Peptides against a protein of PDB entry 5VJI. Designs and how they scored, part 4

Target 1, 62 residues: chain A of PDB entry 5VJI
Amino acid sequence: NTLVVLHKSGLLEITLKTKELIRQNQATQAELDQLKEQTQMFIEATKSRAPQAWAKLQASLT

## One batch from the design tools (peptide; aimed at target 1 K36 T39 F42 I43)

Design b1_p10_3_s2 (made by RFdiffusion4, then SolubleMPNN; from b1_p10_3, 5 letters changed)
Fold by OpenDDE base, seed 4:
Structure b1_p10_3_s2 (fold): chain B 62 residues (1-62), chain A 10 residues (1-10)
Amino acid sequence: as target 1 above (62 residues)
Amino acid sequence: SEIAEALASL
């Protein structure tokens, strides 16, 4: 049985752990991308000094 | 990601 061999060899555990690490990496990357976007909005708000740009940033943080 | 797609298919 292939599943039994994978389990006994430890490869099943490694495979499942790898899947979980990829999922966690994707979640962390999404948070990082959001932070990058918020940082860009902050930079633009600082440059423009326009109320609209600050309102856009504020909306993204709520 | 090719690896992610392969593992997602399991």
Scores: peptide ipSAE 0.038, ipTM 0.637, DockQ to the pose 0.022
OpenDDE base, seeds 1, 2, 3, 5: peptide ipSAE 0.034, 0.030, 0.035, 0.034; ipTM 0.649, 0.623, 0.674, 0.652; seed 2 fails the geometry check

Design b1_p10_3_s3 (made by RFdiffusion4, then SolubleMPNN; from b1_p10_3, 5 letters changed)
Fold by OpenDDE base, seed 1:
Structure b1_p10_3_s3 (fold): chain B 62 residues (1-62), chain A 10 residues (1-10)
Amino acid sequence: as target 1 above (62 residues)
Amino acid sequence: DEIAAALAAL
């Protein structure tokens, strides 16, 4: 049984841990991407000084 | 395929 061999060798634990780390990395990357977008909206708001740009930023933070 | 089934279960 391949699954039994993977379990006994410790490779199953490593595989499952790796999958979890990948999932966590993906979640962190999504948060980072959101922060990058919010940062860009902040930069645009400061440049334009338009209320609409600040409203867009505010909407992204809610 | 036992190997394929084991991999699919991970």
Scores: peptide ipSAE 0.034, ipTM 0.678, DockQ to the pose 0.013
OpenDDE base, seeds 2, 3, 4, 5: peptide ipSAE 0.028, 0.028, 0.031, 0.032; ipTM 0.646, 0.642, 0.627, 0.664; seed 2 fails the geometry check

Design b1_p10_3_s4 (made by RFdiffusion4, then SolubleMPNN; from b1_p10_3, 6 letters changed)
Fold by OpenDDE base, seed 5:
Structure b1_p10_3_s4 (fold): chain B 62 residues (1-62), chain A 10 residues (1-10)
Amino acid sequence: as target 1 above (62 residues)
Amino acid sequence: SEIQQALASL
């Protein structure tokens, strides 16, 4: 069957590794996006004199 | 499929 062929050819290992790398990439991207958002909130807090901007940043860091 | 089952085991 197809699975046996993939296994014997080595493509199954590559396929599984690729899926894992995609998963890890997605997780890392999510962390990066969070950091970008936090950075933006920090910038806004430093530019503004609004206490709510700092409160918003603080809430994001919890 | 058999492939999907294998991928699900990851």
Scores: peptide ipSAE 0.042, ipTM 0.688, DockQ to the pose 0.016
OpenDDE base, seeds 1, 2, 3, 4: peptide ipSAE 0.036, 0.040, 0.039, 0.035; ipTM 0.640, 0.685, 0.624, 0.629

Design b1_p10_4 (made by RFdiffusion4; failed a check: too like the target's own chain)
Pose (drawn by RFdiffusion4):
Structure b1_p10_4 (pose): chain A 56 residues (1-47, 54-62), chain P 10 residues (1-10)
Amino acid sequence: NTLVVLHKSGLLEITLKTKELIRQNQATQAELDQLKEQTQMFIEATKWAKLQASLT
Amino acid sequence: AWAKLQASLT
């Protein structure tokens, strides 16, 4: 059984952990992209209505 | 400081 070989070889465990790590990394990429947008909005306002509206 | 913050996000 391919599943048995995958398990016994240790690659099943490694595959599952890599998948979860990929998921975690993608989630962090999304947070960063959002944080980049928020930071740019904040910096432009330091130079305003868009900031107020986005808060309220 | 803004430049450092923006660089940390890359």

Design b1_p10_4_s1 (made by RFdiffusion4, then SolubleMPNN; from b1_p10_4, 7 letters changed)
Fold by OpenDDE base, seed 3:
Structure b1_p10_4_s1 (fold): chain B 62 residues (1-62), chain A 10 residues (1-10)
Amino acid sequence: as target 1 above (62 residues)
Amino acid sequence: DWDALLQALE
């Protein structure tokens, strides 16, 4: 099977490492996206005089 | 598929 072929070819470790890197990249991207959203909420809060905007930002910073 | 392969791996 494919697993045996990968192991014998020496590509299994690379494949597993690639899988882990993809996972880490996805996690980092999610954090980055969250930061971008929080940044946008911060910008909107600074532009508004509404306390609700700050409350919304605060709620997102958990 | 590639995704199926990754899922089958450790």
Scores: peptide ipSAE 0.039, ipTM 0.665, DockQ to the pose 0.022
OpenDDE base, seeds 1, 2, 4, 5: peptide ipSAE 0.030, 0.029, 0.033, 0.038; ipTM 0.638, 0.632, 0.642, 0.665

Design b1_p10_4_s2 (made by RFdiffusion4, then SolubleMPNN; from b1_p10_4, 8 letters changed)
Fold by OpenDDE base, seed 3:
Structure b1_p10_4_s2 (fold): chain B 62 residues (1-62), chain A 10 residues (1-10)
Amino acid sequence: as target 1 above (62 residues)
Amino acid sequence: EWEEILKALE
Protein backbone atom coordinates (compact mmCIF):
# COMPACT_ATOMS: atom_id res chain seq x y z
CA ASN B 1 0.00 0.00 0.00
CA THR B 2 0.95 3.67 -0.10
CA LEU B 3 2.23 3.65 3.47
CA VAL B 4 4.60 0.80 2.70
CA VAL B 5 5.85 2.57 -0.41
CA LEU B 6 6.42 5.79 1.50
CA HIS B 7 8.19 3.90 4.24
CA LYS B 8 10.50 2.06 1.89
CA SER B 9 11.28 5.21 -0.06
CA GLY B 10 12.11 7.14 3.10
CA LEU B 11 9.45 9.75 2.42
CA LEU B 12 7.36 8.72 5.40
CA GLU B 13 10.26 9.34 7.76
CA ILE B 14 10.92 12.69 6.12
CA THR B 15 7.25 13.59 6.41
CA LEU B 16 7.08 12.69 10.07
CA LYS B 17 10.33 14.49 10.80
CA THR B 18 9.10 17.55 8.95
CA LYS B 19 5.91 17.51 10.97
CA GLU B 20 7.91 17.33 14.17
CA LEU B 21 10.17 20.18 13.08
CA ILE B 22 7.14 22.31 12.27
CA ARG B 23 5.75 21.58 15.72
CA GLN B 24 9.02 22.50 17.38
CA ASN B 25 9.29 25.62 15.27
CA GLN B 26 5.81 26.70 16.29
CA ALA B 27 6.59 26.16 19.96
CA THR B 28 9.84 28.09 19.70
CA GLN B 29 8.13 30.87 17.80
CA ALA B 30 5.51 31.17 20.52
CA GLU B 31 8.22 31.53 23.16
CA LEU B 32 10.01 34.06 21.01
CA ASP B 33 6.83 36.06 20.54
CA GLN B 34 6.28 36.06 24.28
CA LEU B 35 9.80 37.32 24.84
CA LYS B 36 9.28 40.04 22.25
CA GLU B 37 6.12 41.14 24.01
CA GLN B 38 7.88 41.20 27.36
CA THR B 39 10.70 43.20 25.83
CA GLN B 40 8.21 45.69 24.45
CA MET B 41 6.56 46.02 27.85
CA PHE B 42 9.98 46.64 29.35
CA ILE B 43 10.72 49.34 26.82
CA GLU B 44 7.37 50.99 27.47
CA ALA B 45 7.92 50.80 31.21
CA THR B 46 11.28 52.54 30.90
CA LYS B 47 9.81 55.25 28.68
CA SER B 48 6.68 56.00 30.65
CA ARG B 49 8.15 55.61 34.11
CA ALA B 50 4.59 54.85 35.16
CA PRO B 51 4.07 52.31 37.94
CA GLN B 52 1.27 50.75 35.94
CA ALA B 53 3.62 49.87 33.12
CA TRP B 54 6.03 48.20 35.51
CA ALA B 55 3.16 46.35 37.13
CA LYS B 56 2.07 45.10 33.73
CA LEU B 57 5.56 43.89 32.97
CA GLN B 58 5.85 42.19 36.34
CA ALA B 59 2.55 40.43 35.80
CA SER B 60 3.78 39.08 32.47
CA LEU B 61 6.89 37.63 34.07
CA THR B 62 5.09 35.77 36.83
CA GLU A 1 -5.75 3.73 1.70
CA TRP A 2 -4.72 6.94 3.47
CA GLU A 3 -6.12 6.04 6.87
CA GLU A 4 -2.88 4.44 7.99
CA ILE A 5 -0.87 7.44 6.82
CA LEU A 6 -3.21 9.84 8.59
CA LYS A 7 -2.94 7.79 11.75
CA ALA A 8 0.85 7.87 11.57
CA LEU A 9 0.79 11.65 11.10
CA GLU A 10 -1.27 12.26 14.21
Scores: peptide ipSAE 0.037, ipTM 0.641, DockQ to the pose 0.016
OpenDDE base, seeds 1, 2, 4, 5: peptide ipSAE 0.036, 0.037, 0.037, 0.037; ipTM 0.643, 0.640, 0.642, 0.642

Design b1_p10_4_s3 (made by RFdiffusion4, then SolubleMPNN; from b1_p10_4, 7 letters changed)
Fold by OpenDDE base, seed 4:
Structure b1_p10_4_s3 (fold): chain B 62 residues (1-62), chain A 10 residues (1-10)
Amino acid sequence: as target 1 above (62 residues)
Amino acid sequence: SWQEILQSLL
């Protein structure tokens, strides 16, 4: 049983911590990607003379 | 993904 071997060797704790760090990294990356998208929508809104671009930005910020 | 690899070990 791999789980038992990992536990007895002390590697299970490290494995679980690694999984958690990966999860946290992915969550942070998702937030960063969202911010990048919102920034792009802001840039597009400033270039646009149409209120629709601002509406799209507003919707993304809710 | 690394998550998938780690999950496969457990």
Scores: peptide ipSAE 0.061, ipTM 0.656, DockQ to the pose 0.026
OpenDDE base, seeds 1, 2, 3, 5: peptide ipSAE 0.057, 0.037, 0.035, 0.032; ipTM 0.653, 0.641, 0.636, 0.624

Design b1_p10_4_s4 (made by RFdiffusion4, then SolubleMPNN; from b1_p10_4, 6 letters changed)
Fold by OpenDDE base, seed 2:
Structure b1_p10_4_s4 (fold): chain B 62 residues (1-62), chain A 10 residues (1-10)
Amino acid sequence: as target 1 above (62 residues)
Amino acid sequence: TVAELLAALE
């Protein structure tokens, strides 16, 4: 049985941990991407001085 | 089986 072989060799635990780390990495990357987008909106708001840009930034933070 | 293993890894 493949599962039994992986379990006894320790590779199953490594595989499952790797999968979990990938999931955590993906979640962290999504948060980072959101922060980058919010940062860009902040930069654009400061450059344009348009109230609409600030409103857009505020909406992204809620 | 390999199929069962793949399902368990999802």
Scores: peptide ipSAE 0.030, ipTM 0.641, DockQ to the pose 0.016
OpenDDE base, seeds 1, 3, 4, 5: peptide ipSAE 0.029, 0.029, 0.029, 0.029; ipTM 0.632, 0.636, 0.634, 0.635; seed 4 fails the geometry check

Design b1_p10_5 (made by RFdiffusion4)
Pose (drawn by RFdiffusion4):
Structure b1_p10_5 (pose): chain A 56 residues (1-47, 54-62), chain P 10 residues (1-10)
Amino acid sequence: NTLVVLHKSGLLEITLKTKELIRQNQATQAELDQLKEQTQMFIEATKWAKLQASLT
Amino acid sequence: EVLEQLETLL
């Protein structure tokens, strides 16, 4: 059984962990993209209504 | 990148 070989070879475990790591990395990429947008909005306002509206 | 931008702002 291919599942048995995959398990016994240690690649099943590695595959699952890699998948979860990929998921975690993608989640962090999304947080960063959002943080980049928020930071740019903040910096422009330091140079305002958009910031207030986005807060309220 | 975001930390560098905030440091430049400070």

Design b1_p10_5_s2 (made by RFdiffusion4, then SolubleMPNN; from b1_p10_5, 6 letters changed)
Fold by OpenDDE base, seed 3:
Structure b1_p10_5_s2 (fold): chain B 62 residues (1-62), chain A 10 residues (1-10)
Amino acid sequence: as target 1 above (62 residues)
Amino acid sequence: DVAAQLAALA
């Protein structure tokens, strides 16, 4: 039984852990990308001094 | 068991 061999060898656990780490990495990357976008909107708001740019930033922080 | 491992991953 292949599944039994994978389980007893530890490879199944490693595979499942790897998948979980990939998932966590993707979630963290998404949060990081959002922060980068918010930072960019902040930079643009300070440069343009336009109320519209600040409105965009405020909306992104909700 | 495998079922518990899969459930933990989901």
Scores: peptide ipSAE 0.034, ipTM 0.667, DockQ to the pose 0.016
OpenDDE base, seeds 1, 2, 4, 5: peptide ipSAE 0.025, 0.033, 0.026, 0.033; ipTM 0.625, 0.673, 0.607, 0.671

Design b1_p10_5_s3 (made by RFdiffusion4, then SolubleMPNN; from b1_p10_5, 5 letters changed)
Fold by OpenDDE base, seed 3:
Structure b1_p10_5_s3 (fold): chain B 62 residues (1-62), chain A 10 residues (1-10)
Amino acid sequence: as target 1 above (62 residues)
Amino acid sequence: EVAKLLEQLK
């Protein structure tokens, strides 16, 4: 059947590996986006010098 | 079985 053909051809392994790489890429991208947001909050905190801006940054770094 | 393949891909 289809599963046997995919397994023997190696395409099953490639498909599963691709799925895992996509998952890892999504996780890494989420971490990168979080870092970008934290960087922006840091920039805003330095510009405003407001305690609440620093508190917001601190809350994001938990 | 194709159903097994689909389940593995989830």
Scores: peptide ipSAE 0.046, ipTM 0.686, DockQ to the pose 0.014
OpenDDE base, seeds 1, 2, 4, 5: peptide ipSAE 0.045, 0.034, 0.034, 0.033; ipTM 0.685, 0.660, 0.657, 0.654

Design b1_p10_5_s4 (made by RFdiffusion4, then SolubleMPNN; from b1_p10_5, 6 letters changed)
Fold by OpenDDE base, seed 4:
Structure b1_p10_5_s4 (fold): chain B 62 residues (1-62), chain A 10 residues (1-10)
Amino acid sequence: as target 1 above (62 residues)
Amino acid sequence: EVDALLAALK
């Protein structure tokens, strides 16, 4: 059947590895997006010099 | 089965 053919050809291993890499990529992207957001909040805090902006940044880091 | 393969990919 299809599963046997994929296994014998090596495509199953590639498919499973690809799936795992996609998941890892998604996790890394999420961390990167969070860092970008935190960086933006830091920039805004430095520009505004408002305690509220620093409070928002601090809340994001906890 | 194709269904088994799809299940394994999730």
Scores: peptide ipSAE 0.052, ipTM 0.732, DockQ to the pose 0.014
OpenDDE base, seeds 1, 2, 3, 5: peptide ipSAE 0.045, 0.046, 0.047, 0.048; ipTM 0.708, 0.717, 0.716, 0.722

Design b1_p10_6 (made by RFdiffusion4)
Pose (drawn by RFdiffusion4):
Structure b1_p10_6 (pose): chain A 56 residues (1-47, 54-62), chain P 10 residues (1-10)
Amino acid sequence: NTLVVLHKSGLLEITLKTKELIRQNQATQAELDQLKEQTQMFIEATKWAKLQASLT
Amino acid sequence: EVTEQLEALL
């Protein structure tokens, strides 16, 4: 059984962990993209309505 | 990148 070989070889475990790591990394990429947008909006306002509206 | 932008702003 291919599943048995995958498990006994240790690659099943590694595959599952890699998948979860990929998921975690993608989630962090999304947080960063959002944080980049928020930061740019903040910096422009330091140079305003858009900031206030986005807060309220 | 975001940390550098905030540091440059400070």

Design b1_p10_6_s1 (made by RFdiffusion4, then SolubleMPNN; from b1_p10_6, 5 letters changed)
Fold by OpenDDE base, seed 4:
Structure b1_p10_6_s1 (fold): chain B 62 residues (1-62), chain A 10 residues (1-10)
Amino acid sequence: as target 1 above (62 residues)
Amino acid sequence: EVAELLAQLA
């Protein structure tokens, strides 16, 4: 049947690996986006010298 | 079965 053909051809392994890579990519992208946001808050805190900006940054790191 | 495989891949 179709499942047996996919398994024997190697396409099942490729499909499952692709799914896992997509998941890992999504997780890594989320971490990267968070880091970018934290970096932006840090830059703004250094520019403004406003205690509120530093408070926002600190809250994001907890 | 194929249906179960498709469900796992979704």
Scores: peptide ipSAE 0.049, ipTM 0.681, DockQ to the pose 0.014
OpenDDE base, seeds 1, 2, 3, 5: peptide ipSAE 0.046, 0.043, 0.045, 0.043; ipTM 0.682, 0.677, 0.682, 0.672

Design b1_p10_6_s2 (made by RFdiffusion4, then SolubleMPNN; from b1_p10_6, 4 letters changed)
Fold by OpenDDE base, seed 2:
Structure b1_p10_6_s2 (fold): chain B 62 residues (1-62), chain A 10 residues (1-10)
Amino acid sequence: as target 1 above (62 residues)
Amino acid sequence: EVAELLAALQ
């Protein structure tokens, strides 16, 4: 059947590995996006010099 | 079974 053909050809392994790599990429991208947001809050805190901006940054790091 | 492959891809 189709599954047997995919397994014997090696395409099943490639497909499953590709899926896992996509999952890992998505997780890494989420972490990167969080870091980018935290970096932006840091930049805004330095620009505004407002205590509330620093409080916002601090809350994001906890 | 193709259904098992589809399940593994979700």
Scores: peptide ipSAE 0.084, ipTM 0.758, DockQ to the pose 0.015
OpenDDE base, seeds 1, 3, 4, 5: peptide ipSAE 0.075, 0.081, 0.084, 0.070; ipTM 0.746, 0.751, 0.756, 0.736

Design b1_p10_6_s3 (made by RFdiffusion4, then SolubleMPNN; from b1_p10_6, 4 letters changed)
Fold by OpenDDE base, seed 4:
Structure b1_p10_6_s3 (fold): chain B 62 residues (1-62), chain A 10 residues (1-10)
Amino acid sequence: as target 1 above (62 residues)
Amino acid sequence: EVAEALAALR
């Protein structure tokens, strides 16, 4: 059947590995986006010197 | 087994 053919050809392994790599990429991208946001909040806090901006940054890190 | 393969794709 089709599944046996995919397994024997190696395409099933490639498909499953690709799916896992996509999942890992999505997780890494989410972490990167969070870091970017935290970096932006840090920059804004340093520019404004407003306690509220530092409070927002601190809240994002806890 | 197709069911196992489908489960692995989730």
Scores: peptide ipSAE 0.051, ipTM 0.685, DockQ to the pose 0.015
OpenDDE base, seeds 1, 2, 3, 5: peptide ipSAE 0.050, 0.050, 0.050, 0.043; ipTM 0.715, 0.691, 0.690, 0.681

Design b1_p10_6_s4 (made by RFdiffusion4, then SolubleMPNN; from b1_p10_6, 5 letters changed)
Fold by OpenDDE base, seed 2:
Structure b1_p10_6_s4 (fold): chain B 62 residues (1-62), chain A 10 residues (1-10)
Amino acid sequence: as target 1 above (62 residues)
Amino acid sequence: EVAALLAALQ
């Protein structure tokens, strides 16, 4: 039985842990991408001095 | 059972 062999060898545990780490990495990357976007909006708001740019930033934080 | 392993990977 393949599943039994994978379990006994420890490969099943490694596979499942790897899958979970990939999921966590993807979630963290999404948060990082959001922060990058918010940072860019902040930079643009400071450069443009346009009230609409600040409004856009504020909307992204809510 | 290989099917169980595949299900766990989905």
Scores: peptide ipSAE 0.076, ipTM 0.762, DockQ to the pose 0.014
OpenDDE base, seeds 1, 3, 4, 5: peptide ipSAE 0.068, 0.069, 0.064, 0.074; ipTM 0.746, 0.748, 0.735, 0.750

Design b1_p10_7 (made by RFdiffusion4)
Pose (drawn by RFdiffusion4):
Structure b1_p10_7 (pose): chain A 56 residues (1-47, 54-62), chain P 10 residues (1-10)
Amino acid sequence: NTLVVLHKSGLLEITLKTKELIRQNQATQAELDQLKEQTQMFIEATKWAKLQASLT
Amino acid sequence: LEDVFNDILS
């Protein structure tokens, strides 16, 4: 059984952990993209209505 | 704080 070989070889475990790591990395990429947008909005306002509206 | 902003926007 291919599943048995995959498990006994240790690659089943490694595959699952890599998948979860990929998921975690993608989630952090999304947080970063969002943080980049928020930071840019904040910096421009330091130079305003868009910031107030986005807060309220 | 400017360093933090630059790191975020990098």

Design b1_p10_7_s1 (made by RFdiffusion4, then SolubleMPNN; from b1_p10_7, 7 letters changed)
Fold by OpenDDE base, seed 4:
Structure b1_p10_7_s1 (fold): chain B 62 residues (1-62), chain A 10 residues (1-10)
Amino acid sequence: as target 1 above (62 residues)
Amino acid sequence: SLAAVQAILS
């Protein structure tokens, strides 16, 4: 069957590794997006000097 | 089959 062919050709290992790398990439991208959001809140807090902007940033870090 | 490959990737 197809699974046996993939296994014997070595493509199953490559396929599973690729799947795992995609999963890891998605997780890393999510962390990066969170950091980018936190960075934006930091920039806005420094610009406004408003206590509520700093409170918003602090809440995102907790 | 292609369906078998897709099942592995899901």
Scores: peptide ipSAE 0.097, ipTM 0.749, DockQ to the pose 0.017
OpenDDE base, seeds 1, 2, 3, 5: peptide ipSAE 0.093, 0.091, 0.091, 0.096; ipTM 0.744, 0.739, 0.736, 0.744

Design b1_p10_7_s2 (made by RFdiffusion4, then SolubleMPNN; from b1_p10_7, 6 letters changed)
Fold by OpenDDE base, seed 5:
Structure b1_p10_7_s2 (fold): chain B 62 residues (1-62), chain A 10 residues (1-10)
Amino acid sequence: as target 1 above (62 residues)
Amino acid sequence: LAAAVAAILS
């Protein structure tokens, strides 16, 4: 049984840990991307001095 | 074996 071999060799644990790390990395990346987007909207709001840009930023923070 | 690993990772 291949699953037994994976378990006994330790590869199963490594594989499962790798999967979890990938998942965590994806979640962290998503949060980072959101922060980058919010940062960009903040920069645009400060540059434009337009209320519309601030409204866009405010909407993104909800 | 590779297929088993791939199945776990997916």
Scores: peptide ipSAE 0.211, ipTM 0.838, DockQ to the pose 0.019
OpenDDE base, seeds 1, 2, 3, 4: peptide ipSAE 0.207, 0.210, 0.209, 0.209; ipTM 0.837, 0.837, 0.838, 0.837

Design b1_p10_7_s3 (made by RFdiffusion4, then SolubleMPNN; from b1_p10_7, 6 letters changed)
Fold by OpenDDE base, seed 1:
Structure b1_p10_7_s3 (fold): chain B 62 residues (1-62), chain A 10 residues (1-10)
Amino acid sequence: as target 1 above (62 residues)
Amino acid sequence: LQAAVDAILS
């Protein structure tokens, strides 16, 4: 069957590794997005000088 | 074949 052919050709291993790399890439992207959001909140806090903006940033860092 | 690959990657 197809699964046996994939396994024997080595394509199954490559496919599984690719799936894992995609998952890891998604996790790294999520961390990057969080950092971008925190950076934006930091910029807004420095611009506004409002304690509420700093409180919002502090809450995001927990 | 493509359907099998898609199933594995899902």
Scores: peptide ipSAE 0.101, ipTM 0.761, DockQ to the pose 0.020
OpenDDE base, seeds 2, 3, 4, 5: peptide ipSAE 0.086, 0.089, 0.089, 0.101; ipTM 0.739, 0.753, 0.743, 0.760

Design b1_p10_7_s4 (made by RFdiffusion4, then SolubleMPNN; from b1_p10_7, 5 letters changed)
Fold by OpenDDE base, seed 3:
Structure b1_p10_7_s4 (fold): chain B 62 residues (1-62), chain A 10 residues (1-10)
Amino acid sequence: as target 1 above (62 residues)
Amino acid sequence: LEAAVQAILS
């Protein structure tokens, strides 16, 4: 069957590995986006000198 | 079986 063909051809392994890499990439991208957001909050906190901005940043770091 | 393949590929 198709699954057997995919397995024997090696495509199943490649497909599963690709899916895992995509998942890992998505997770890493999410972490990167979070870091970018935290960086922006840090920049805004330094600019505004408002305690609310620092509180917002601190909350994001928890 | 084809559905299983599609599930793996999805």
Scores: peptide ipSAE 0.090, ipTM 0.751, DockQ to the pose 0.016
OpenDDE base, seeds 1, 2, 4, 5: peptide ipSAE 0.088, 0.089, 0.085, 0.087; ipTM 0.751, 0.750, 0.746, 0.747

Design b1_p10_8 (made by RFdiffusion4)
Pose (drawn by RFdiffusion4):
Structure b1_p10_8 (pose): chain A 56 residues (1-47, 54-62), chain P 10 residues (1-10)
Amino acid sequence: NTLVVLHKSGLLEITLKTKELIRQNQATQAELDQLKEQTQMFIEATKWAKLQASLT
Amino acid sequence: EVEELVEQLE
């Protein structure tokens, strides 16, 4: 059984962990993209209504 | 880009 070989070889475990790591990395990429947008909005306002509206 | 944003904030 291919599943048995995958398990016994240790690659099943590694595959599952890699998948979860990929998921975690993608989640952090999304947080960063959002943080980039928020930071750019904040910096422009330091130079305002958009910031206030986005807060309220 | 993240480093540049951090520098602008500093």

Design b1_p10_8_s1 (made by RFdiffusion4, then SolubleMPNN; from b1_p10_8, 6 letters changed)
Fold by OpenDDE base, seed 2:
Structure b1_p10_8_s1 (fold): chain B 62 residues (1-62), chain A 10 residues (1-10)
Amino acid sequence: as target 1 above (62 residues)
Amino acid sequence: EMAELQALLA
């Protein structure tokens, strides 16, 4: 069957590795997005000089 | 057989 063929050809291993890499990439991207958001809040806090902006940043870092 | 592969990749 197809699964047996994929296993014997080595493509199953590649497929499973690709799946894992995609998962890791998604996790890393999520962390990166969070960092970008926090960076933006920091920039806004420095620009506005508003206490509310700093409070918002502080809350995001908890 | 394709269903088995899909289950593995899920």
Scores: peptide ipSAE 0.182, ipTM 0.813, DockQ to the pose 0.015
OpenDDE base, seeds 1, 3, 4, 5: peptide ipSAE 0.174, 0.177, 0.179, 0.173; ipTM 0.808, 0.808, 0.811, 0.806

Design b1_p10_8_s2 (made by RFdiffusion4, then SolubleMPNN; from b1_p10_8, 4 letters changed)
Fold by OpenDDE base, seed 2:
Structure b1_p10_8_s2 (fold): chain B 62 residues (1-62), chain A 10 residues (1-10)
Amino acid sequence: as target 1 above (62 residues)
Amino acid sequence: ELEELQQLLE
């Protein structure tokens, strides 16, 4: 079958490793995007000096 | 023949 051919050629291992790297990259990108958003809320809180902007930041860290 | 490969790619 096709699976046995892919395994014997080493292409299955490459395919599975590539899938795992894509998944890890997506997870790391999501964490990075969340950190960027939290950083923006921190910048806005420091600029506005408004208690509401600090409350918004606090809510994002829970 | 491809069902096992599809399951591994999910």
Scores: peptide ipSAE 0.246, ipTM 0.836, DockQ to the pose 0.015
OpenDDE base, seeds 1, 3, 4, 5: peptide ipSAE 0.245, 0.239, 0.242, 0.235; ipTM 0.836, 0.832, 0.834, 0.831

Design b1_p10_8_s3 (made by RFdiffusion4, then SolubleMPNN; from b1_p10_8, 5 letters changed)
Fold by OpenDDE base, seed 4:
Structure b1_p10_8_s3 (fold): chain B 62 residues (1-62), chain A 10 residues (1-10)
Amino acid sequence: as target 1 above (62 residues)
Amino acid sequence: ELEELQKLLA
């Protein structure tokens, strides 16, 4: 069957590895996006001197 | 059939 052919040709391994790499990349991207958001909140807090901005930053780090 | 492969990729 098709699955057996893919396995013997090595394409199944490549397919599964690709799937895993995509998953890992998505997870890393999510962490990066969170860090970017936290960095922006930090910048805003330092610029504004407003207690509310620092409160927002603190809430994001809990 | 691709049913078995689809299960692995799901």
Scores: peptide ipSAE 0.205, ipTM 0.820, DockQ to the pose 0.015
OpenDDE base, seeds 1, 2, 3, 5: peptide ipSAE 0.192, 0.197, 0.191, 0.193; ipTM 0.816, 0.817, 0.814, 0.816

Design b1_p10_8_s4 (made by RFdiffusion4, then SolubleMPNN; from b1_p10_8, 5 letters changed)
Fold by OpenDDE base, seed 2:
Structure b1_p10_8_s4 (fold): chain B 62 residues (1-62), chain A 10 residues (1-10)
Amino acid sequence: as target 1 above (62 residues)
Amino acid sequence: ELEELQALLS
């Protein structure tokens, strides 16, 4: 069957590794996006000098 | 048959 052929050819291992790399990439991208958002909130807090902006940043770091 | 592979990738 197809699964046996993929296993014997080595493509199954490559497929599973690719799946795992995609998962790890998605997780890392999510962390990066969160850091970018936190960085933007920090920039806005420094610009506005409003306590509400600092409170928003602090809440995001919890 | 691809169902076994699809199950493994899910």
Scores: peptide ipSAE 0.222, ipTM 0.830, DockQ to the pose 0.015
OpenDDE base, seeds 1, 3, 4, 5: peptide ipSAE 0.214, 0.216, 0.215, 0.214; ipTM 0.827, 0.828, 0.827, 0.826

## One batch from the design tools (peptide; aimed at target 1 T15 L21 I22 N25)

Design b1_p11_1 (made by RFdiffusion4)
Pose (drawn by RFdiffusion4):
Formats: sequence, C-alpha cells, structure tokens
Structure b1_p11_1 (pose): chain A 56 residues (1-47, 54-62), chain P 11 residues (1-11)
Amino acid sequence: NTLVVLHKSGLLEITLKTKELIRQNQATQAELDQLKEQTQMFIEATKWAKLQASLT
Amino acid sequence: SELEELLAETE
C-alpha cells in the first residue's frame, strides 16, 4: 500500500508538516500585505480623511 | 516556492 510506504519512509509525516508550514506562511503573507496597506495609509496621513473614515 | 519544492520531493 502506497500509504504504508509513505508512512514508513517518514515522508508522510514530512509532507503533512510541509503542508501546514506552507499554510502558515501564506497566512503570514496575507497579514503582511494587509499591514503594508495600513502602514502606507498611515504614513501618507502624517504628511487624513481616509484614515479617519477607515477607523470609523 | 522552496516549501512547495520540498513538498513535491516528499510526495
């Protein structure tokens, strides 16, 4: 059984962990993209209505 | 990409 070989070889475990790590990494990428947008909005306002509206 | 390559190798 291919599932048995995959398990016994240790690659099943490694595959599952890699998948979860990929998921975690993608989630962090999304957070960063969002943080980049929020930061840019903040910096421009330090130079205002958009910031207030986005807060309220 | 490095994680995807590792995943392909392990599969």

Design b1_p11_1_s1 (made by RFdiffusion4, then SolubleMPNN; from b1_p11_1, 3 letters changed)
Fold by OpenDDE base, seed 3:
Structure b1_p11_1_s1 (fold): chain B 62 residues (1-62), chain A 11 residues (1-11)
Amino acid sequence: as target 1 above (62 residues)
Amino acid sequence: SELEKLLKEAE
């Protein structure tokens, strides 16, 4: 049984841990992308000094 | 076990 061999060798655990790390990496990347977007909105808000830009930023933070 | 935890997380 392949699954038994994978389990006993520890490879199954490594595989599952790898999947979890990939998932966590994706989540962290999404947070990073959101931060980048929020940073850009902040920059635009500071440049425009328009309340609409600040409102947009505020909405993104909620 | 750690494997059991990983299996549960994978669900």
Scores: peptide ipSAE 0.047, ipTM 0.693, DockQ to the pose 0.063
OpenDDE base, seeds 1, 2, 4, 5: peptide ipSAE 0.047, 0.044, 0.045, 0.045; ipTM 0.692, 0.692, 0.693, 0.687

